# Designs tried in a protein design run: peptides against a protein of PDB entry 5TUV. Part 25

Target 1, 107 residues: chain A of PDB entry 5TUV
Amino acid sequence: KEVIDRLRYLKAEIEDLELKERELDQQKLWLQQSIKNVMDDSINNRFSYVTHEDICNCFNGDTLLAIQAPSGTQLEVPIPEMGQNGQKKYQINLKSHSGPIHVLLIN
Target 2, 107 residues: chain B of PDB entry 5TUV
Amino acid sequence: AQECQNLEVERQRRLERIKQKQSQLQELILQQIAFKNLVQRNRHAEQQASRPPPPNSVIHLPFIIVNTSKKTVIDCSISNDKFEYLFNFDNTFEIHDDIEVLKRMGM

## One batch from the design tools (peptide; aimed at target 1 T73 Q74, target 2 I99)

Design b2_p16_4 (made by RFdiffusion4)
Pose (drawn by RFdiffusion4):
Structure b2_p16_4 (pose): chain A 104 residues (1-83, 87-107), chain B 106 residues (1-49, 51-107), chain P 16 residues (1-16)
Amino acid sequence: KEVIDRLRYLKAEIEDLELKERELDQQKLWLQQSIKNVMDDSINNRFSYVTHEDICNCFNGDTLLAIQAPSGTQLEVPIPEMGQKKYQINLKSHSGPIHVLLIN
Amino acid sequence: AQECQNLEVERQRRLERIKQKQSQLQELILQQIAFKNLVQRNRHAEQQARPPPPNSVIHLPFIIVNTSKKTVIDCSISNDKFEYLFNFDNTFEIHDDIEVLKRMGM
Amino acid sequence: SSGFIFNIEDPSLFKS
């Protein structure tokens, strides 16, 4: 039948696709680890910053609010319901205080 | 028969997912070289100059909140711990450290 | 990946 070996063929490709995902899952997990190791060198943390000019060049006009918090800080944004609509940002930081810079 | 329809849908799924994973994989690589160059760029600027800590500098990780000039922004801290509440009377946008690094080149 | 954990109910407010 046309269908029974449309199966055997498809069932012979997905394992290549399955192993390709396993490989891609391993590559991603120790690429992320290598990223973590670089952003926590003490020398590299020293220069891991951006200036006002950089932000202004990438955001034309308006009011800009820069919010800095430690890693793992959670940011929750609810739906713009009505109650006047509510546009709000819920910030939860357990590892430390947050720093807010008003960009001009 | 429906074991044929199930695997064709599953195949495309795996394909569409394996493709997106290869995309975020090179984005992660781009994230590292952009971070390395950003660090190398700041070291070079410090040899021609040190900028003060609370001003003119934003440490990673961070977010950029963009809204209109006529928008009022309120910041509230309550009795509950480890909580921050920002209110806007109008719409806003949130951008990440990764995107700003891309917008500035590397 | 970012250092922030995003839990956004309206994804139109966030830019990637």

Design b2_p16_4_s1 (made by RFdiffusion4, then SolubleMPNN; from b2_p16_4, 7 letters changed)
Fold by OpenDDE base, seed 1:
Structure b2_p16_4_s1 (fold): chain B 107 residues (1-107), chain C 107 residues (1-107), chain A 16 residues (1-16)
Amino acid sequence: as target 1 above (107 residues)
Amino acid sequence: as target 2 above (107 residues)
Amino acid sequence: MSGFIFKAKDPSLIVK
């Protein structure tokens, strides 16, 4: 009797958790769409930028490159491997399909 | 019973997934708020200055920041249409996305 | 969310 009661309880709880998980999945989907809509808005897009000062305040003491590219741009960072000349290859590969990439040196 | 134990394991697994999804949802909410705050800041700043910032003084979203030593030699190969970039470094580097920057800015 | 599609083979190089 105790085992049967525990089984019924657990099954009911799992069903409730399944409903909760589906609710969260739906909320995530709608929130992601909301973020996209907000960022794609013409007025918001016009003001969606940071300044050199902003970047300098976040980082110090090093060389900083700011790379702006269209949404959907592919960023690849290979595992450093030894090149033919014996030098490790530290690389960043960028590929855009919808527009040019812009690079700024931040001082 | 073995069935009871199996269901208890399943329950715990679902609870952990729900917790993870809740945290991810919260992160998305914070990202949206940060973006809206950024837009408001920039709109206010441009109103006070009575002009937009110079084109090369700002970095538009989406962007990444590459951070490396001032001693690092950086070579860049660019396609004619600027759709593809290959960066070569003679030393290690760090990459920070726009989301991380907005967090550091306190948006 | 970032507009970049990250394909990093060494995730330690990317801070998010």
Scores: peptide ipSAE 0.303, ipTM 0.893, DockQ to the pose 0.923
OpenDDE base, seeds 2, 3, 4, 5: peptide ipSAE 0.144, 0.143, 0.147, 0.145; ipTM 0.883, 0.882, 0.882, 0.882

Design b2_p16_4_s2 (made by RFdiffusion4, then SolubleMPNN; from b2_p16_4, 6 letters changed)
Fold by OpenDDE base, seed 3:
Structure b2_p16_4_s2 (fold): chain B 107 residues (1-107), chain C 107 residues (1-107), chain A 16 residues (1-16)
Amino acid sequence: as target 1 above (107 residues)
Amino acid sequence: as target 2 above (107 residues)
Amino acid sequence: SSGFIFKFQDPSLYVK
């Protein structure tokens, strides 16, 4: 009977957890839409930028590339493999469908 | 019993997912706040300057930052349609998204 | 990021 009672308890708890998870999923969707709306606003979009100084303050001592691209741009980083010259290939693949990609050397 | 064990494993798995989702929601909220703060900062700055910043002085969202050694050789290949970019590095690099940058900026 | 779709075959390598 202990086992049966435990099973019943666990099943009931799992159902409650399922409800909680669905609630969180809905909240996430709502928030994501809210963020999208805020970012897509014409005024907000106009002011949605950082400066070179901002970036330099965040990073030190290295070469910094800033890559700006339209929303939806795909960024792929393959697993490094040995190239034909015996050197590992460290790569970034970008694919934009809706506009140009801009690359800036910051530092 | 085996069935109890199975359900307990599932319960724990769901609890962990819920915890992760709660954390993700919090991060999304912070992202939205950071973005709004960024916009507010820039609006104020432009009002004080009475002009927008030069186009090449700012980096619009969305963007990424690639960080690599100053000694790293970077090669960039662009497709004919300019939709695809291939970056080749002779050494390792780090990628930081705009969200992380905003966090580092204290937005 | 807010716009990029990241596809890392091994995300642990380059995302910092």
Scores: peptide ipSAE 0.400, ipTM 0.891, DockQ to the pose 0.768
OpenDDE base, seeds 1, 2, 4, 5: peptide ipSAE 0.045, 0.288, 0.125, 0.273; ipTM 0.871, 0.886, 0.878, 0.888; seed 4 fails the geometry check

Design b2_p16_4_s3 (made by RFdiffusion4, then SolubleMPNN; from b2_p16_4, 6 letters changed)
Fold by OpenDDE base, seed 2:
Structure b2_p16_4_s3 (fold): chain B 107 residues (1-107), chain C 107 residues (1-107), chain A 16 residues (1-16)
Amino acid sequence: as target 1 above (107 residues)
Amino acid sequence: as target 2 above (107 residues)
Amino acid sequence: MSGFIFNVKDPSVVKR
């Protein structure tokens, strides 16, 4: 009887947790869409930028490249492998489909 | 008994997933807040300056920051498709997305 | 929020 009761309890709880998980999934989707809408707003888009100063304040002592690209730009970083000349290949591959990529040297 | 144990494992698994999803949701909320704060800051700054910043002085979202040693040699090539970029580094680097940058900015 | 689609084989290089 105790085992049966425990089983019933666990099954009921799991069912409740499943509902909660689905709720969270929907909330995530909603929030993602909300963020997209906020960012796509014309006024917000106009002011959706950071300055060189902002970046410099976040980082120091290194070379900083800022790469701006349209949403949906694919960024690929392969595993560093030995190249033909015996040098490891540290690479970033970028592919944009909707607009130009802009590169700024910060430091 | 074994069935109870199996369900308890499943329950715990679901609880952990829910916790993770709650955390992810919180991160999205913070991202939206950070973005709104950024927009507000920039609007206020431009109002104070009575002009927008120079076009090449700001980095528009979305962007990434590539951080590498000041000794790193960087080579950039653009394919025939001008939307494709290849960066070659002679050493490793770090990539920071705009979300992480906004966090560092305290937005 | 990031508009980039990451395909990074070594996740250690990405800081987020």
Scores: peptide ipSAE 0.589, ipTM 0.908, DockQ to the pose 0.916
OpenDDE base, seeds 1, 3, 4, 5: peptide ipSAE 0.576, 0.522, 0.523, 0.522; ipTM 0.909, 0.902, 0.902, 0.901

Design b2_p16_4_s4 (made by RFdiffusion4, then SolubleMPNN; from b2_p16_4, 8 letters changed)
Fold by OpenDDE base, seed 4:
Structure b2_p16_4_s4 (fold): chain B 107 residues (1-107), chain C 107 residues (1-107), chain A 16 residues (1-16)
Amino acid sequence: as target 1 above (107 residues)
Amino acid sequence: as target 2 above (107 residues)
Amino acid sequence: MSGFKFDFKDPSLVVR
């Protein structure tokens, strides 16, 4: 009897959890679309920028490159391998499909 | 019973997934808030200055920040159509997205 | 100068 009751309870709880998980999935989709809409708004887009000062305040002591590219730009960072000169290859590959890529040296 | 144990394991797995999804949702909410705060900051700043910032003084979203040692040699190759970029580093680097930057900015 | 490592587990990203 105790085991049966426990099983019933667990099954009911799992069912509730399934509903909760689906709810969260829907909320995520809604929020993702909301974010996209907000970012695509012409006014918001006009003001969607950071300054050099902003970046410098976030990072110190190193070389900083800012790479601005359109949404959907592909970023690839290959696993470092030994090059012909015996040096590991550290690379970043960028491929844009919708517009230019801008590179800025911050410091 | 074995069935009870199986259901308890399943319940726990579902609870963990829900927790992860809740965390992801919270991050999305924070991203949206950060973006809105950025826009508001910039709008206010431009209103006070009565002019937009110089085009080369700002970095438009979306962007990434590459951080590497001051000693790192960076080579950049650009395709003919300027849509493909290859960066070569002689040492390790870090990449930070705009979301992380906004977080560091306190947006 | 701070030493840092980059995680190469996710070699492909899409700029948002």
Scores: peptide ipSAE 0.057, ipTM 0.866, DockQ to the pose 0.088
OpenDDE base, seeds 1, 2, 3, 5: peptide ipSAE 0.039, 0.035, 0.044, 0.042; ipTM 0.867, 0.868, 0.865, 0.869; seed 1 fails the geometry check

Design b2_p16_5 (made by RFdiffusion4)
Pose (drawn by RFdiffusion4):
Structure b2_p16_5 (pose): chain A 104 residues (1-83, 87-107), chain B 106 residues (1-49, 51-107), chain P 16 residues (1-16)
Amino acid sequence: KEVIDRLRYLKAEIEDLELKERELDQQKLWLQQSIKNVMDDSINNRFSYVTHEDICNCFNGDTLLAIQAPSGTQLEVPIPEMGQKKYQINLKSHSGPIHVLLIN
Amino acid sequence: AQECQNLEVERQRRLERIKQKQSQLQELILQQIAFKNLVQRNRHAEQQARPPPPNSVIHLPFIIVNTSKKTVIDCSISNDKFEYLFNFDNTFEIHDDIEVLKRMGM
Amino acid sequence: SYKYKYELSYLGLEEL
């Protein structure tokens, strides 16, 4: 039948696809680890910053609010319901205080 | 028969997912070289100049909140701990540290 | 109800 070996063929490709994903899952997990190791060198943390000019060049006009918080800080944005509509940002920081810079 | 329809749908799924994973994989690489160059760029600027801490500098990680000039922004802190509430009377946008690094080149 | 939930890290904004 046309269908029974449409199966054997498809069932012979997905393992290549399955191993490819396993490989891609391993590559991603220790690429992320190598990223974590670089951003927590004390020398590299010293220069891991951006200036006002940089932000202004990438955001034309308007009011810009820069919010800085430690890693793992959670940011929750509810739906714009009505109660006047509500546009709000819920910020939860357990590891430390947040720093807010108003960009001009 | 339906064991044929199930695997064809599953196949495309695996394909569409494996493709997106290869995309975020190179984006993660781009994230590192952008970070490395950003660090190298700031070291070079410090040899021609040190900028003060609370001003003119934003440390990673961070977010950029963009809204209209006529939009009022309120900041509220309550009795509950580890909570921050920002209110806007109009729509806004949130951008990440990764995107701004891309927009500036590297 | 919540439209977005994120975690801020060096890997960027990650959905919860």

Design b2_p16_5_s1 (made by RFdiffusion4, then SolubleMPNN; from b2_p16_5, 8 letters changed)
Fold by OpenDDE base, seed 5:
Structure b2_p16_5_s1 (fold): chain B 107 residues (1-107), chain C 107 residues (1-107), chain A 16 residues (1-16)
Amino acid sequence: as target 1 above (107 residues)
Amino acid sequence: as target 2 above (107 residues)
Amino acid sequence: QLEKRYRLSYLGLLPL
């Protein structure tokens, strides 16, 4: 009796949680679309940039490369492997499909 | 009893997923706010200056920042169309996306 | 350890 009642309760709660999860998924979808729309707006796009100063203020003391690339650009970071000279290879591979990639040395 | 335990495990798993999704949703909201603040800042700055910033002084979204030691030797190979980049580093590096940068900027 | 792959988007770096 108690076990049966507990089972019914748990099943009902899980059903409610499923509804909540679906609601959150929908909200995420709408918000993502909203962000995309805001960023794609012509006026917003015109002003969607940061300055060298902005970047320098965020990072100190190191070499900074700013890489601007089109949305959809693929970034690959292979597992570091030992090179022929015994030096580990640290690599970044970038592949754009829709436009050129721009690289700026910040400092 | 075993069935109850199984459902309780499932319930807990769903609760954790919901919590994670709520957090992710909040992050998206903050991202949208940060972007809008960035646009507003830039619009105001250009109005005050009565001109746009120099072309090579700004980094348009989307972008990434690669951070490495000043002692790191960086080799870069570029395709003819600038759609592909291969970076070789003789030491470790960090990658940060534009969202993180906006956060660091306090947007 | 696996190769890390990402896609740049309006949502930042997305793991692939």
Scores: peptide ipSAE 0.596, ipTM 0.911, DockQ to the pose 0.783
OpenDDE base, seeds 1, 2, 3, 4: peptide ipSAE 0.513, 0.577, 0.581, 0.587; ipTM 0.906, 0.909, 0.910, 0.910

Design b2_p16_5_s2 (made by RFdiffusion4, then SolubleMPNN; from b2_p16_5, 9 letters changed)
Fold by OpenDDE base, seed 3:
Structure b2_p16_5_s2 (fold): chain B 107 residues (1-107), chain C 107 residues (1-107), chain A 16 residues (1-16)
Amino acid sequence: as target 1 above (107 residues)
Amino acid sequence: as target 2 above (107 residues)
Amino acid sequence: QLAARYQLSHLGLIPL
């Protein structure tokens, strides 16, 4: 019967897709760990930087703040709300747990 | 028939997730390559210069870039240990992560 | 809308 056959086919395909998804999840995990290892390497870490020139070449015409912080630092951007004076409040909250945050004015 | 429809919806949902995960894996691979290219560039540059860049002239990963109008007034509140930062802007801003910067740099 | 929350990873922002 068409319906029964379709059901069987769909269930089998979904099972195959589940396997594929798990495979991809595992690959992601391994790749993420690889990235961490590469970046934590002493030599790579020493050279893991960009210059002010690099940043200026990427952006134009505005004030640029570079915020360097340890991995794991949390960034929060609250919903803009009206302030007491009728001005919208635009905010960025940063919280580090492992080291200080550094801010540089690029231009 | 209804069961078939339900399974078809589930199949499609799984297919979309798989597609997204495949894309994410590709992105991670490219990120790792970009980072390695950055390191190589910096190593070569420092070798040619026979010295490292001044500490305040570079931005170490990980970092973010905040872009706002030159007219934007920025206030910053910093904790004593520099683990917490609160930025207040009187206008809108954009946030860009280091990955985007590396992409714009052509890494 | 909800507040946007991220975490700095080794590379890039990760949404929370």
Scores: peptide ipSAE 0.589, ipTM 0.912, DockQ to the pose 0.772
OpenDDE base, seeds 1, 2, 4, 5: peptide ipSAE 0.539, 0.538, 0.559, 0.556; ipTM 0.906, 0.904, 0.906, 0.907

Design b2_p16_5_s3 (made by RFdiffusion4, then SolubleMPNN; from b2_p16_5, 8 letters changed; failed a check: too like the target's own chain)
Amino acid sequence: QLAKKYQLSHLGLIPL

Design b2_p16_5_s4 (made by RFdiffusion4, then SolubleMPNN; from b2_p16_5, 9 letters changed)
Fold by OpenDDE base, seed 5:
Order: sequence, then C-alpha cells, then structure tokens
Structure b2_p16_5_s4 (fold): chain B 107 residues (1-107), chain C 107 residues (1-107), chain A 16 residues (1-16)
Amino acid sequence: as target 1 above (107 residues)
Amino acid sequence: as target 2 above (107 residues)
Amino acid sequence: QLAARYRLSHLGLIPL
C-alpha cells in the first residue's frame, strides 16, 4: 500500500519534471534563434566587433591571433602527436564553407 | 521497493538535467545581453568619433582568439581562396571564443 | 587519434 502510493507519487513527479525539461528545451531553442536574429540584424551586424584594444585588455604578455571566420566554419585541433623530427605537433585546422577567413596578429 | 529506488534515481537525474539546462539558458541570456551592450558601445563610440574605426583595427564576430607564448613559432598554410587555414605551433596554445572575450570585456 | 572539433557560430564554439 505504502509502496504503491510512493510509486504513483514518483511517477507523477517525474512526469512533471519531463514537462519542465521540455519547456526549457523549447526556451533554449527560442533564445538561440533570437540571438541569431539579433546578430544578423543589419544595424547590429554593422557594430558587432571588438577592437585590438579590447583583445589586448583581455589577454596580456602573449601572442594573440584573432581569427574571424563565417559562422559554420569548422575548427579542428588534433591530438598532439610526435612529428617526424620528434617534436610534438600542435595544430589548428580551419575550414570555412561560406567565406574567407581573416587572421589578425595581435601583439 | 527496487522500483521505487529506480524512480528516485531517475527523478534525481532529471532534476540535475533541469538545473543544468536552466544554467545554460541563463548563459544564453547573458550572451545576448553582452552582444547588445557591445553594439551599443560601438555605436556610441562611432557617433562620438563621427567615423567608423579604421579597417583592420577591429575584429568582427564571430571570431576566436588563439593565445600562445611570445616564443611560439607559428606557421600557417592558407588555401588560395582563404577558406582553409592550417596553423602549426611549436608549442601549446589556448583557444577562446568571442563569447568568452565579451565576458572578459565586461559586456 | 580523435581530434577536438568545433564549429564557429553565433553561440561561440560549438563542439562537434
């Protein structure tokens, strides 16, 4: 009797949680689309940039590469492997499908 | 009894997922706010200067920042159409996306 | 052997 009641209660609660989770999933999708729309807006797009100073203020004492690429650009970072000369290989592979990639060296 | 335990585990699992999703949603909201703040900042700055920033002085979104030591040697291979980039580093590096940069900027 | 793979997006780097 008590066990049965507990089971029923738990099942009902889980069902409520499922509904909540689906609600959150929907909200996430909505917000993601909203962000995209905001960023794609003509005026917003015109002003969607950071300066060299901004980047320099975020990082110090290092060489910085700023890589601007179209949305959808693929970034691949292979696991470091030993090269032919015995040196570990540290690589970044970028592949864009919709436009050129722009690289700026900072510092 | 065992069924109750199974459901309790499931309930807890769902609660944790919900919590994670709520956090992710909040992050998205903050991202949108940060972007809007960036746009407003840039608009205001350009209005005050009565001109856009010089070319190659800004990095348009989306972008990534690669951070490495000043001593790191970087080799880059570029396709003719600039759609593909291969970077080789003789040392380790860090990658940061534009979202993180905006956070560091306090947007 | 497996590489870390990402996609640039309006949401930053998205793991692939």
Scores: peptide ipSAE 0.568, ipTM 0.907, DockQ to the pose 0.861
OpenDDE base, seeds 1, 2, 3, 4: peptide ipSAE 0.551, 0.552, 0.559, 0.566; ipTM 0.907, 0.905, 0.906, 0.907

Design b2_p16_6 (made by RFdiffusion4)
Pose (drawn by RFdiffusion4):
Structure b2_p16_6 (pose): chain A 104 residues (1-83, 87-107), chain B 106 residues (1-49, 51-107), chain P 16 residues (1-16)
Amino acid sequence: KEVIDRLRYLKAEIEDLELKERELDQQKLWLQQSIKNVMDDSINNRFSYVTHEDICNCFNGDTLLAIQAPSGTQLEVPIPEMGQKKYQINLKSHSGPIHVLLIN
Amino acid sequence: AQECQNLEVERQRRLERIKQKQSQLQELILQQIAFKNLVQRNRHAEQQARPPPPNSVIHLPFIIVNTSKKTVIDCSISNDKFEYLFNFDNTFEIHDDIEVLKRMGM
Amino acid sequence: YSYKPSDEPYHFTLSF
């Protein structure tokens, strides 16, 4: 039949696709690890910053609010329901205080 | 028969997912070279100048909140711990450290 | 990367 070896063919491709994903899952997991190791060198953390000019060049006009918090800080944004609509940001930081810079 | 329809849908799924994983994979690579160059760029600027800590500098990780000039922004801290509440009377946008690093080049 | 308010809640975590 046309269908029974449409199966054997498809069932012979997905393992190549399955192993390709396993490989891609391993590559991503130790690429992320190599990224973690670079951003926590003490020398690299010393220069891991951006200036006002950089932000202004990438955001034309308006009011800009820069919010800095430690890693793992959770940011929750609810739906713009009505109660006046509510536009709000819920910030939870367990590892430390947050720093807010008003960009001009 | 429906074992044929199930695997064709599953195949495309795996394909569409494996493709997106290869995309985020190179984005992660781009994230590292952008971070390395950003660090190298700041070291070079310090050899021609040190900027003060609370001003003119934003440390990673961070977010950028963009809204209209007529928008009022409120910051509230309550009795509950480890909580921050920002209110806006109008719409806003949130951008990440990764995207700003891309917008500036590397 | 960028976000605007929509009909769905949004959850994000800061990381490296």

Design b2_p16_6_s1 (made by RFdiffusion4, then SolubleMPNN; from b2_p16_6, 5 letters changed)
Fold by OpenDDE base, seed 3:
Structure b2_p16_6_s1 (fold): chain B 107 residues (1-107), chain C 107 residues (1-107), chain A 16 residues (1-16)
Amino acid sequence: as target 1 above (107 residues)
Amino acid sequence: as target 2 above (107 residues)
Amino acid sequence: MSYTPSDQPFHFTLSY
């Protein structure tokens, strides 16, 4: 009987958690749409930029590449492999299907 | 008893997912705030300057930043149509989306 | 999000 009661309790709790999870999912969707609307606004879009200074201040002393690519662009980083000279080979692969990719060197 | 254990595992799984989703919602809120702050900053700056920034001085959202040591040698191969990019680095790098950059900017 | 090369391959689709 104790086991049965525990089972009922757990099932009820799981059901409540399911409801909570669905609520959060709905909130996420709403918020995502809200963000999209804000970003797509013509005035906001006009001012949706950062400066080279902004980027440089975030990454002091580094070489910086800014990648601007169409939505849907695939970015892949394979597992670094050991090169012939014993140096690991680090790589980024970019593949767009809808338009050209632009890369800027930031100094 | 075994069924109870199974349900307890499921309960814990759901609790963790809910926690993650709550965190994700908070991040989205912060993202929206950061974006609004960015827009407001830029609007104010342009008003003070009485002109927009030079076209090549800013990076419009969305973008991705790749940062690496200034000593890193970067080789880039680009397809003719600029739909494919292959970057080779002789050292490690970091990739950051614009959201992360805005965070680092303190937006 | 941020990423550094690791022992796991990284695949990401840019979605704006």
Scores: peptide ipSAE 0.461, ipTM 0.896, DockQ to the pose 0.781
OpenDDE base, seeds 1, 2, 4, 5: peptide ipSAE 0.439, 0.451, 0.454, 0.447; ipTM 0.894, 0.895, 0.896, 0.896

Design b2_p16_6_s2 (made by RFdiffusion4, then SolubleMPNN; from b2_p16_6, 8 letters changed)
Fold by OpenDDE base, seed 2:
Structure b2_p16_6_s2 (fold): chain B 107 residues (1-107), chain C 107 residues (1-107), chain A 16 residues (1-16)
Amino acid sequence: as target 1 above (107 residues)
Amino acid sequence: as target 2 above (107 residues)
Amino acid sequence: MSITPSDKPISLTLSK
């Protein structure tokens, strides 16, 4: 009797949690679409940039490369491999399919 | 008893997923707010200056920041159409997305 | 999101 009651309670709660999870999934979908709409707006797009100063204020003492690339650009960071000279090679591979990649040296 | 235990484990699992999804939603909200704040800042700045910034003085979204030591030697190979980039570093680096940058900017 | 070279290859797609 006690076990049966507990089972019923748990099953009901799990069902409620499933509903809650679906609600959150829907909210995420709408929010993602909202973000896309905001960013795709012509006015917002025009002003969607940061300055060199902005970047420099975020990072100090290092060399900074700013890589502007279209959405959908593929970024690959392979496992560092030993070169023929015995030096470990660190690499970034970028491939865009929708537009040019622009690189700026910030610092 | 065993069935109760199984359902309790499932309940807890679902609760954790819900918690994670709630956190992800909050993050997306913050991203949208940060972007809107960025746009507002830039619009106001350009209004005050009565001109847009020079094209090569700003980094348009989406972008990434590569951070590496001042001593790091960077070699870059670029395709003719600028759609493909190969960066070689003689030392390690860090990559930061535009979302993180906006956070660091306090947007 | 911060990425550093690791023992695992990383492949990402940039998105807005």
Scores: peptide ipSAE 0.282, ipTM 0.884, DockQ to the pose 0.883
OpenDDE base, seeds 1, 3, 4, 5: peptide ipSAE 0.268, 0.282, 0.275, 0.277; ipTM 0.888, 0.885, 0.886, 0.885; seeds 4, 5 fail the geometry check

Design b2_p16_6_s3 (made by RFdiffusion4, then SolubleMPNN; from b2_p16_6, 8 letters changed)
Fold by OpenDDE base, seed 3:
Structure b2_p16_6_s3 (fold): chain B 107 residues (1-107), chain C 107 residues (1-107), chain A 16 residues (1-16)
Amino acid sequence: as target 1 above (107 residues)
Amino acid sequence: as target 2 above (107 residues)
Amino acid sequence: HSYTPSNQPLSLTLSY
């Protein structure tokens, strides 16, 4: 009897949670579309940039690379492995299929 | 009893997903705000200067930032069409998206 | 978001 009641309660709660999750999913979709619209606006797009100073202030003292690549570009970082000289190899692989990749040295 | 346990596990899993989705939604809101603030800042700055910044002085969104120690040696191999890049680092690095950069900028 | 090389490889598709 207790088990049956617990089962009924749990099933009802799960149903409510599913409804809540769907609500959140819809809100996310709406917000994503809103962001897209804002970013695609011609005026906003014109002013959607950061300065070299902005970047430098975020990463003071570091060497900085800014990568601008077309949408769909693949970015891969393999697990660092030991090289022939005993040093770990840290790598970034970029592959674009739509256009050239642009890299800027900031520092 | 076993069925109750299974449903309780499912309930907990759904609760965690809901929590994650709520957090993600909040992040999206912050992203939109940050972007709007960036645009507003840049518009104001250009109005004050009565000119746009030089094209090579700014980084237009979208972009990613790679930061590493100033002592890190970076080797880059680029394909002829600039569709493929291979970066080799003699030390570790960090990758940041433009959203993270805007956060660090305090937008 | 940020990433540092770790025990897991990273494979991303840049979508804007």
Scores: peptide ipSAE 0.459, ipTM 0.895, DockQ to the pose 0.773
OpenDDE base, seeds 1, 2, 4, 5: peptide ipSAE 0.438, 0.451, 0.451, 0.455; ipTM 0.895, 0.894, 0.895, 0.896

